Peptides against a protein of PDB entry 9IZ0. Designs and how they scored, part 199

Target 1, 345 residues: chain A of PDB entry 9IZ0
Amino acid sequence: ITCLGSNGHTYKQLVKGGNDDLRQDAVMEQVFEQVNGFLRSYRKTSQRNLSMRTYKVIPLALKTGVIEWVQDTIPLGEYLDSAHKVYHPKEWSLSTCRKLIAEKQMEDLETRLKVYDLVCRHYRPVFRHFFLESYADPVQWFTTQTNYARSTAVASVLGHVLGLGDRHGQNILIDKTSGEVIHIDLGIAFEQGKKLPVPECVPFRLTRDVVDGMGITGVEGVFRRCMEFTLETLRREEDSLLSVLEVLRYDPLFSWLISPLRRMKKQKMQLENFNQPESGNITTDASRDPKIQRNNVSGESEAERAILKVRQKLSSTLSVEASVGELIRIAQDPSYLALMFCGWS

## One batch from the design tools (peptide; made by RFdiffusion4, then SolubleMPNN)

Design b2_p20_6_s1 (from b2_p20_6, 10 letters changed)
Fold by OpenDDE base, seed 1:
Structure b2_p20_6_s1 (fold): chain B 345 residues (1-345), chain A 20 residues (1-20)
Amino acid sequence: as target 1 above (345 residues)
Amino acid sequence: LEEVLARLSGTQRELLLELL
């Protein structure tokens, strides 16, 4: 839809209808705005203009809302698929890579690592070309690449702390003007991504293409330092952040658990990416609901466990540098990336 | 440092912040 604002400007808006509750996205965006307040309050983060890019979400009903149309953006996965065809036309297609990983999904870690390494050799990183193509001026190139590394660092720390899931290349937008990342579809939080059919094993997305976009220094420079400054800020504001999350504990509209519908939708999307479109009417008889032991864990006890995990992630037991170093190591570990739906790009 | 950063604009300020 296009809305006329009170300022006389026309705004494109996305009307999201379906099975996803936009209240979850709206609440997470509110948490990000509070965190952006903390990032503005500290010198090291404020001087670098560190922020989580947000977008406006207005939930209208249980299954309908208005989302701000983020202008001048592209999904990371869309750019990477197009760029890979241009820069590496002799390498494997994304569909071939997905198929090979899928065929080994039930195999042991050693077999999955061998297939992941094979896929990585036949699907090389290209994301550096986004900056080289889009910005002819060296100053703009440097500025936008720096903004990318900074915004990715903030999103990585915050995504880890809040346990954001479903961080695939279609849920990460790149702003073509600033180079900043914009995370969308926030309805998998507080480590509920570990409950997906393909469990998320990494703290945040730090695949080879995500790193390639940081330029020649990769993770060693702007990205690492900005992760450290962001984590330092969140540790200082631990009580403030936990207080914001405690308000959500009492929000009857907030779901601390992945909805069964969203889990089924993600399961279907994961399976559909494995099946070639053979026109077989597989009426999946929805009647064999495996007895999800609804552990009658009250929504309150799930909220308490989520908040406790946030507190544990903000622990000062390790230095900021040691904590960030371990997060970067885990996020790049082939033993975890080989287990992911798309860990190679 | 704040005084130096206040004298620097644009890319020079950003470069200094990335060196620090």
Scores: peptide ipSAE 0.028, ipTM 0.593, DockQ to the pose 0.012
Fold by OpenDDE base, seed 3:
Structure b2_p20_6_s1 (fold): chain B 345 residues (1-345), chain A 20 residues (1-20)
Amino acid sequence: as target 1 above (345 residues)
Amino acid sequence: LEEVLARLSGTQRELLLELL
C-alpha cells in the first residue's frame, strides 16, 4: 500500500496478512532498539556509530501488520544471483549448485564436504563488486564497505546472542546509500533455526560472499574488531539485556518456539528451493489446528531456557577476542556450511 | 587507501586506522 503521511510525503508500506506473526518481528526490533541504546552509550561502539539497522513493524493483529518499506535497498541474494551471472558467466548456475547439494543432502559429511568444495570452485564470491560498481568515489566506496563490515559485525553478534535464524540472502537487505545490512523476517529467534528441516548449525551467516563484501581484509579487519566491541558492550549490559528479555517471558503473545505451521511452511520452501519433487503424501490435513495447548508452563520453560542460553553466550569465561575468534571460525567452517542450505553463497 | 586516508577528516582517519 501507499500511505500519504501528514507531512505530505507518500510512504510505500508492505501489508502482510496470513500466517506470519509480525509481533515476533516487532519484539525483535524493540530488542534491537534497546541494544542500539547500549551501543550508543559505550565509547568504543558509539565512536564507530555501531548499530543494528532497524525497520518499523506495526503489528495490527496476531497475524497481520504493516512493515516499513525500506527504500534504496536490495536483497543480498538478489544482488548475488545477478552479479554472479555478470562477473562469472562461465561458472555454474545457482540452480545447478542447489541441485548438487540437494542430491547429497542425505549423504555422509565427507561426501557433503566434497560436493561443497566442488560447488565453491564453480561458484565464486562476487559481493566485492557491489561496492566497486556502486561507488565511483574512493571515499564513498571505502565508507560504504566499512559501514557494511560494521553493520554485519553488529548483526552477527546480535544474531548469535539472540539465536536469530533463517538468515538467507533474501532476509538480508543491503542499503545502497550506506552499505549497511538490514535483517528482515525476525520470527525465527532463540535458536529455533536448529528446529528447521535443514537445521541451522552456524551462529550467524558468514558465507564466502558475506566475507567478500568486507574487501581485502575479509574478517580480520573492521569486522572482527567491531564484533569484539559489540560483544564487549553486550557483556557489560548483560543485566539490562536480560531484563528486556524477561519482560518478553511474561508476554503471552510472544512465541519462544517456532510454530508447527511456520516450520511446515519453511520445509516446503526449502524443498522447493532444492527442486526436490514434492513427495506427494504430505497430507496437509490443515484441519488439525494443533490445539496450541500453550500450556503456559511449557512456554515459560522455553523462555527460561532461551534466556539462560543468552546468558551463557554473554559469559565472560572466554575473552571477547577468544569468543569472537571461535564464532568466526565456526561460522566459516566448511563442516557446518556443507550441512546447510545455501551454505556456499 | 592512501588517497582515501588523505581525504578523510582527522577523526575519520584515526577511526579508520583504529579499525584496520
Scores: peptide ipSAE 0.031, ipTM 0.598, DockQ to the pose 0.012; fails the geometry check
Fold by OpenDDE base, seed 5:
Structure b2_p20_6_s1 (fold): chain B 345 residues (1-345), chain A 20 residues (1-20)
Amino acid sequence: as target 1 above (345 residues)
Amino acid sequence: LEEVLARLSGTQRELLLELL
């Protein structure tokens, strides 16, 4: 929809309806705004302007609301598909790569690793070209690439701590002006991605293209240090962060669990959106989910378990550097990436 | 630190922030 503001400016807005829990998105955005407060108050993160890029969400009902249209953005997956055709026209198509991974999804780890390695050799990263194409000035190029690495680091730590799932290339926007990442569709949190038909087994998205966008240093530059400073800030503000999450424990309308219908729909829509050309009206067939009377007792126990996992991820048992080092290692490990859904690659 | 950062170019400032 397009709205005329009281200031005389026209604003584009996205109306979502159907099975999307815009209340979960709105809550995650509120958590991100609180975390952005902590990042602004801590010297090491404030000096680097570290923030989670947020957007406005207005829930109108249990499954309906309005989302801010983020201007000057492109989905990471849309850019990568287009750029790969330009820079590597002799390599395999994304559809071919996804097909090969999907065909081996039920096979053992060794077979899945062989297919993942084969795909990686025939589908090289291209995301560095986004910065080289968009920014002819060396200072703008460097600044925007730095902003990308910083925003990706913040999003990676928060994504791990809050257990954000469904971080495929269509749910990550790139701001074409700043190079910052914007995470959308926050409907999978608190490790509910592990309950998908293909379980998510990485802490955040750190695929070869995500790393290629960081430039020559990859993860060993800005990205690692900004992850460390972000995690140090979250450990310092643990009680404040947990207090924000505790408010959600008592919200009877907050969903700590992904519904079985959502689990099936998310990975199915990822398969269908790759086969449909641009112009399809998403007819949200409003299949009436039967009123599962959520026994309040089951919701509270899941919230308590989710908060306990957040506390465990903020534990000071390992140094910040050791914790970040292990997260980066796992997020890039082919033994984990080869187990991901074919749409993750 | 703020005074040193204010004297640097944008690129030099960002590089110094990454070394600190």
Scores: peptide ipSAE 0.022, ipTM 0.505, DockQ to the pose 0.012
Fold by OpenDDE base, seed 2:
Structure b2_p20_6_s1 (fold): chain B 345 residues (1-345), chain A 20 residues (1-20)
Amino acid sequence: as target 1 above (345 residues)
Amino acid sequence: LEEVLARLSGTQRELLLELL
């Protein structure tokens, strides 16, 4: 839809209907706005203009809402699929890589590491070309690459702390004007990504193409330091952040758990993306949404466990540098990436 | 440092903040 604002400007909006609960997206965007307040108040983060890029979400009903249309963006996965065909036309297709990883999904870690390494040698990083193609001016190139590394660092810390899941290349937008990342489809949080058919084992997305976009320094320099300053700010504001999350504990409409229906939908989409032939008639009569009486007791116990995990991730037991170093190490570890749905790109 | 940063061009300021 197109809306005329009270300021006389015209805004494009996306109306989403169906089985997607936009309330979780709206809540996560509210948490990001509060965190952006903390980042603006702290000298080390405010001097660098560190923020989580947000968008407006208006839930209209349990399964309907309006989302801000983010102009001048492209999904990371769409750019990468196009760029790999241009820069590496003799390398393997994304579908070939996905198939080889899927064929070894039930094998041991050693076999999965061997196939992951093979895929990585035949599907090389290209995301540096986004900045080189889009920005002919060296100052604009440097500024947008710096904005990308900074925004990715903020999103990586927040994504880890809040346990954001489903961070595939279609759920990460790149702003073509600023180089900033925009995270969309926030309906998997508080480590519920570990309950997906392919469990999420990394704290955030730090694949080879995500690193390639940071330029010659990779994760060193801007990205690492901006993660450290972001985590330092969140540790300082721990009580404020936990107080925002405690309000959600008492929201009867907030879902701390991935629904069985959403899990099944993601399972089907993963199978389709592997080009596995439709194994036949699972007539799962989707008509019986069991009214799982959300016994308020079960939802509250899951909220308490989620908040406890956020507190544990903000623990000062390790230095900021040691904590960030460990997160970067785990996010790049082939032993985790080889287990992921698309850990090579 | 803040006074130095305020006197730098935008690019020089960003480069210095990247090094710090």
Scores: peptide ipSAE 0.028, ipTM 0.541, DockQ to the pose 0.012

Design b2_p20_6_s2 (from b2_p20_6, 11 letters changed)
Fold by OpenDDE base, seed 5:
Structure b2_p20_6_s2 (fold): chain B 345 residues (1-345), chain A 20 residues (1-20)
Amino acid sequence: as target 1 above (345 residues)
Amino acid sequence: LEEVLEKLTGVQREILLELL
């Protein structure tokens, strides 16, 4: 939809109609805006302009809402697929790589590691080229690459703490003007990604291309320090963050669980990579919405467990540096990445 | 250090923030 603003400008808006609970996205955006308040109040984060990029979500009903259209963006996965064909035309296709990983999805870790390593040797990272080709001016190149590393660091810490899942290349937008990352489709939170048919086992997305976009320093420098300052801020504001999450505990419309429909859609996408497109029009007559009376008791127990996990992730038992060092290690560990869904690598 | 960061603009400020 295109809306005319009171300022005379036309704004594109995405109307999502369907079974995706946009209230979850709207709530997560409210949590991000509160966290952005903490990042603005703390010296080490405010000096670096650290923020989670937000977008406006207006839930209109349980199954309908309006999302702000983020202008001048591209999905990370769309850029990477196009760039890989240009810069590495002799390497394997993304479809070949995904097929090889998918074919071994049910095998042991050793077999999955061998396939992951083989794919990595035949599909090299290219995301550094986004900055080199888009920003010919050295100042713009450096600024946008720095903004990318900073925004990725904030999103990585928040993504870990809030247990954001489904961080595939289509759910991460790159702002072509600033180089910042924008996370979309926030419907898998509080570690519900571990309940997917292929469990998510990394704290955030730190794939080879995500690292390649940071330039020659990789994770060392801007990214690591910005993760440390973000985690230090969140530890300082733990009680404030938990108070925001407690308000959501009593919201009967907030779902601390993955939607059965989102789970089925993900299961279908994960299975359709195994079967050739049989054009079977399975008209799933969606007529039986089971009136799941959400027993309020089950929602409260899931909220309590989610808040407890957030508190555990904000624990000062380890230094900020040690905690960030471990998160960065795990997020890049082939033993974890090889276990991810074939669309992750 | 704050006075130096206030006097620095653009890339020089950003480089200094990343050396701190």
Scores: peptide ipSAE 0.135, ipTM 0.759, DockQ to the pose 0.012
Fold by OpenDDE base, seed 2:
Structure b2_p20_6_s2 (fold): chain B 345 residues (1-345), chain A 20 residues (1-20)
Amino acid sequence: as target 1 above (345 residues)
Amino acid sequence: LEEVLEKLTGVQREILLELL
């Protein structure tokens, strides 16, 4: 829809209708706005303009809302599929890679690692080309690549701490103007991604293409240091962050658990994406509301477990550098990436 | 160092922030 603002400007907005509880997205965006306040309060993060990119979410009802149309963006997965066809036209298609991984999904880790390595050899990283193609000016190229590495670092720390799931290439937008990442579809949080049919085993998305976009330094330099500064800020603001999450504990509208409907939808999408080429138009027909009996007692216990997990992730038992080093290691480990749906890209 | 960062703009500031 196009809305006329009180300022006389027209704004394009995406109306989402269906089984997606946009209240969870709106709540996560509010948490990101609070975290952005913390990042602005500390010198090391404010000097670098570190922020989680946010978008406006206005829930209109239980299953409907208005989302800001993020202009000048592209889904990471859409760019990577197009760029891979251009730069590596003799390599395997994304559909071929997905099929080979899917055929081995029920096999042992050793077999899955062999298939993952085989896929990786026939699907090489291309995301560096986003910056090289889009920015002919060296200053713009450097600035946008730096913004990408910084934005990815913030999103990686926050994604880990808040346990954001479903971080596939269609849920990560790249801003073509700034190079920043915008995370969308925030309805899988607090490690609920581990409850998916394909469990999420990595703390955040740090695949070969995500790293290739950081340029010649990869994860070293800008990305690592910006993760460290972000984690340092979140550790200092632990009590403030936990207080924000405690307000959500008492929100009867916030779901600490993945809804059975969303789980089934993501399961179908995972199965369909294994069997069909990505037609990017998910028209979900709104058939049959199962009466979700929310047992309130289970919600409080899951909220308490989620808050405890956030506290554990913010623990100062390891240095910031050691904690970030381990997160980067795990996020790039083939033993975890080979277990995921698209761990190669 | 803060005074140098305040005097630097654009790519030079960003490079310096990433050398620190």
Scores: peptide ipSAE 0.142, ipTM 0.767, DockQ to the pose 0.012
Fold by OpenDDE base, seed 4:
Structure b2_p20_6_s2 (fold): chain B 345 residues (1-345), chain A 20 residues (1-20)
Amino acid sequence: as target 1 above (345 residues)
Amino acid sequence: LEEVLEKLTGVQREILLELL
């Protein structure tokens, strides 16, 4: 839809209907706006214009809302699939890579590492080509690549601290004008991604293609330093950030836990992304709810645990440089990436 | 340094910010 604002400007908006609770997304966007306030107040981050890209979310009902349409964007995964076919037409398809990883999902780490390495050798990074093909002017190329590395650094630190999950290539948009990343579908936070059918083991997405987009320096230089400045800002503003999160503890509409419905939906999407559509009517007989003992951990106790984990991630026990160095190491570790749904790209 | 950063634009500012 297109809406006319009271300021006389027209805004494109996406009406999202279905089973998605947009309240989680709206709350996370409010937290990002507060964090962007901290980044603007701190010299090292303000000078670099560091921000988490936000979009407006207006929840209208439990399953319906309006989302700001982010113009001139493409999903990272859509770009990478198209670019890989162009630049590496003799390599494996994304579907072949997904199938091989899925076939070994229940195997030991050694077997999964061997398959991950095999996939990596037959599916090379291409994301550097986004900047080279989209920006013929060298100044525009350099500016957009720098903006990409900076925005990815902010999103990586903030995504780690808030425990953002489900950071796959369809939930990360690339702005074609600025080169900045925009994170969408924020309904998995506070490490609830570890409760997915394929548990998330990395602090943020730093796959080979995410690194290839940073250019010749990779994670070194712009990305690392912008992560350090972002983490330094968040440590300085710890009490302010925790106060924002404490307000959410009292929101009866905010869910600190992944909903069973969202978990099932993500499970189905993971399975469907492994199978090309054979048109089999899988009547999922939803009747076998395994009696997972829902320890009735009160929503309050989960909020308290989530806030405590945020505080722990902001701990000054390690230097900013040491903390960022360890996060970058873990996010690139093949032993974690081989366990992911799509850790190779 | 702030006065230099205020006078610099585009690639020169970005390079200087990456040296700081």
Scores: peptide ipSAE 0.138, ipTM 0.771, DockQ to the pose 0.012
Fold by OpenDDE base, seed 3:
Order: C-alpha cells, then sequence, then structure tokens
Structure b2_p20_6_s2 (fold): chain B 345 residues (1-345), chain A 20 residues (1-20)
C-alpha cells in the first residue's frame, strides 16, 4: 500500500496477511532497539555509531501486519545474482551451484566438501563490486564499506546471541545510501534455524561474498573489532538483555518454537528453489490449522532453554577476542558452509 | 579484474587499482 504521510510524502508499506506472524518480527525489532540503546551508551560502540538497523513492524490482529518499506535497499542475494552474471559470465549459474549442492545433500561430509570446493572455484565472490560501482567518491566508498563491515559485525553478534535463523541473501537488505545491512524476516530465532529441513549450522552468515564486501581486509580490522566491541557491550548489559527476554517468556503470543506450518513452508521453498517454477496452482487449503494445543508448559520450558542459551553465549568464560575469533572461524569453516543451502555465496 | 577495470572509468578505476 501507499500511504500519504502528514508531511505530504507518500510512503510505501507492505501489508502482510496470512500465515506470517509479524509479532515475532516486532518483538525482535524491540529487542534490537534495546540493544541499540546499549550500543549508544557504551563509548567503544557509540564512537563507531554501531547499531542494528531496525525497521518498523506493526503487528495487527489475525496474523496480519504492516511493515515499513525500507527505501533505497536491495536484497543481498538479488545484487549478488545480478553482479555474478556481469562480472563472471563464464562461471556457473546460481541454479547450477544450487543443484550440485542439493544432489549431494545426503552424502558424507567429504563428498559435500568436494562439491562445495568445486562450486566455490566456479562461483567467485563479487560483493566488493557493490561498493566500487555504487560510490565513485573514494571517501563515500570507504565510508559505506566501513558502515557495511560495522553493521554486519553488529548483526553477526546479535544474530549469534539471539540465534537468528533463515539468514539467506533475500533476508539481508543492503542500504544503498549508507552501505548498512538490514535484516528482515526475523521469525526464526533462538536457534530454531537448526530445525529447518536444511539445518543452519553457522552462527551467522559470513560467506565469501559477505566477506568480499568488507574489502581487502576481509574479516580482519573493522569487522572483527566491531564484533568484539559489540560482544563486550552485550556482556556488560547481560542482565538488561536477559530481563528483556524474560518479558517475552510470559508473552503468550511469542513463539519460541518454529511452527510446523512455517517449517513446511520453508521446506517447500527450499524444494521449489531446486525445481523450476512449474506454475502449479497448489491451492493448499490453509484452513486446517491443527489446534496444536500449545501446552503452555512446553512453551515456558523452551523459553527458559532459549534464555539459558543466550546467557551461555554471553558467558565470560572466554575473552571477547577468543569468542569472536571462534565465531568467525566457525562461520567461515567449509565443514559448516558445505552443509548449508547456500554456503558458497 | 582486468575486465572490470576495462568497464570502470575515472575514480572507480582508481579505487579498484588500489585494491589490486
Amino acid sequence: as target 1 above (345 residues)
Amino acid sequence: LEEVLEKLTGVQREILLELL
């Protein structure tokens, strides 16, 4: 929809209706605003303007809601698919890479690593070109690439701590004005991504293209240090963050578990991305929501387990540097990326 | 990268040359 604001400007808004519980997104955005408060209060993060980019989500009754249309953005995956065709026209298509990874999904790790390596050799990173193309001024280029590395660092720490799932290239927007990342579709949190048909086994998305956008330093320098400062801030504000999450424990509308319907929808989307879209009108009669008796007892136990995992991730058992170092290592490990749906880009 | 350098002109080419 397009709304006329009181300022005379027209704003595009996306109205989502149906099965997407925008309350999950709205709750995660509220958590991000609290975290942004902590990042603004702490000198090391405030001096770098570290924030999780947020967007307005207004949940309405009956699983309907309005989301802010984030202007001047592009999905990372849309840019990468387009750019890869331009810069590497002789390399494999994204569909070819996806097919090869899928064909080996049930094979052993050694076979999956060989196929992942093969795909990586025939699908090179291109995300550096976003900054080089979009910003002719060196100062603007440097500023936007720095903003990208900073925002990606914040999103990576928060994504790990809160266990954000479904972090594919269509759920990560790039702000073309600032170079910052905007994470969307936040309804897979608290490690529920591990329960997807293709389980998410990385703490956050740090694929070759995500790294390529950081420029010549890759993960070193700006990204690593901004992850460290973000994690240091979250460790200091652990009790404040946990108190915010405890309010959600008692929210009967918050789902600590991925719904079977959402899991099936993601399964279909994962399978349909392997089959060319045959335009089969599958009118799936959405009317049979099985009354999953939300055993309130099971929801509370899952919330408690989620909060305990957040606490564990904020533990000071390792230094900030050691913790960030391990997260970066795991997020880039081919043994994990080879298991992902799209770990090569 | 050479093909990209051929497509880029002015400051964008200079920026890319600094990355090589």
Scores: peptide ipSAE 0.024, ipTM 0.559, DockQ to the pose 0.016

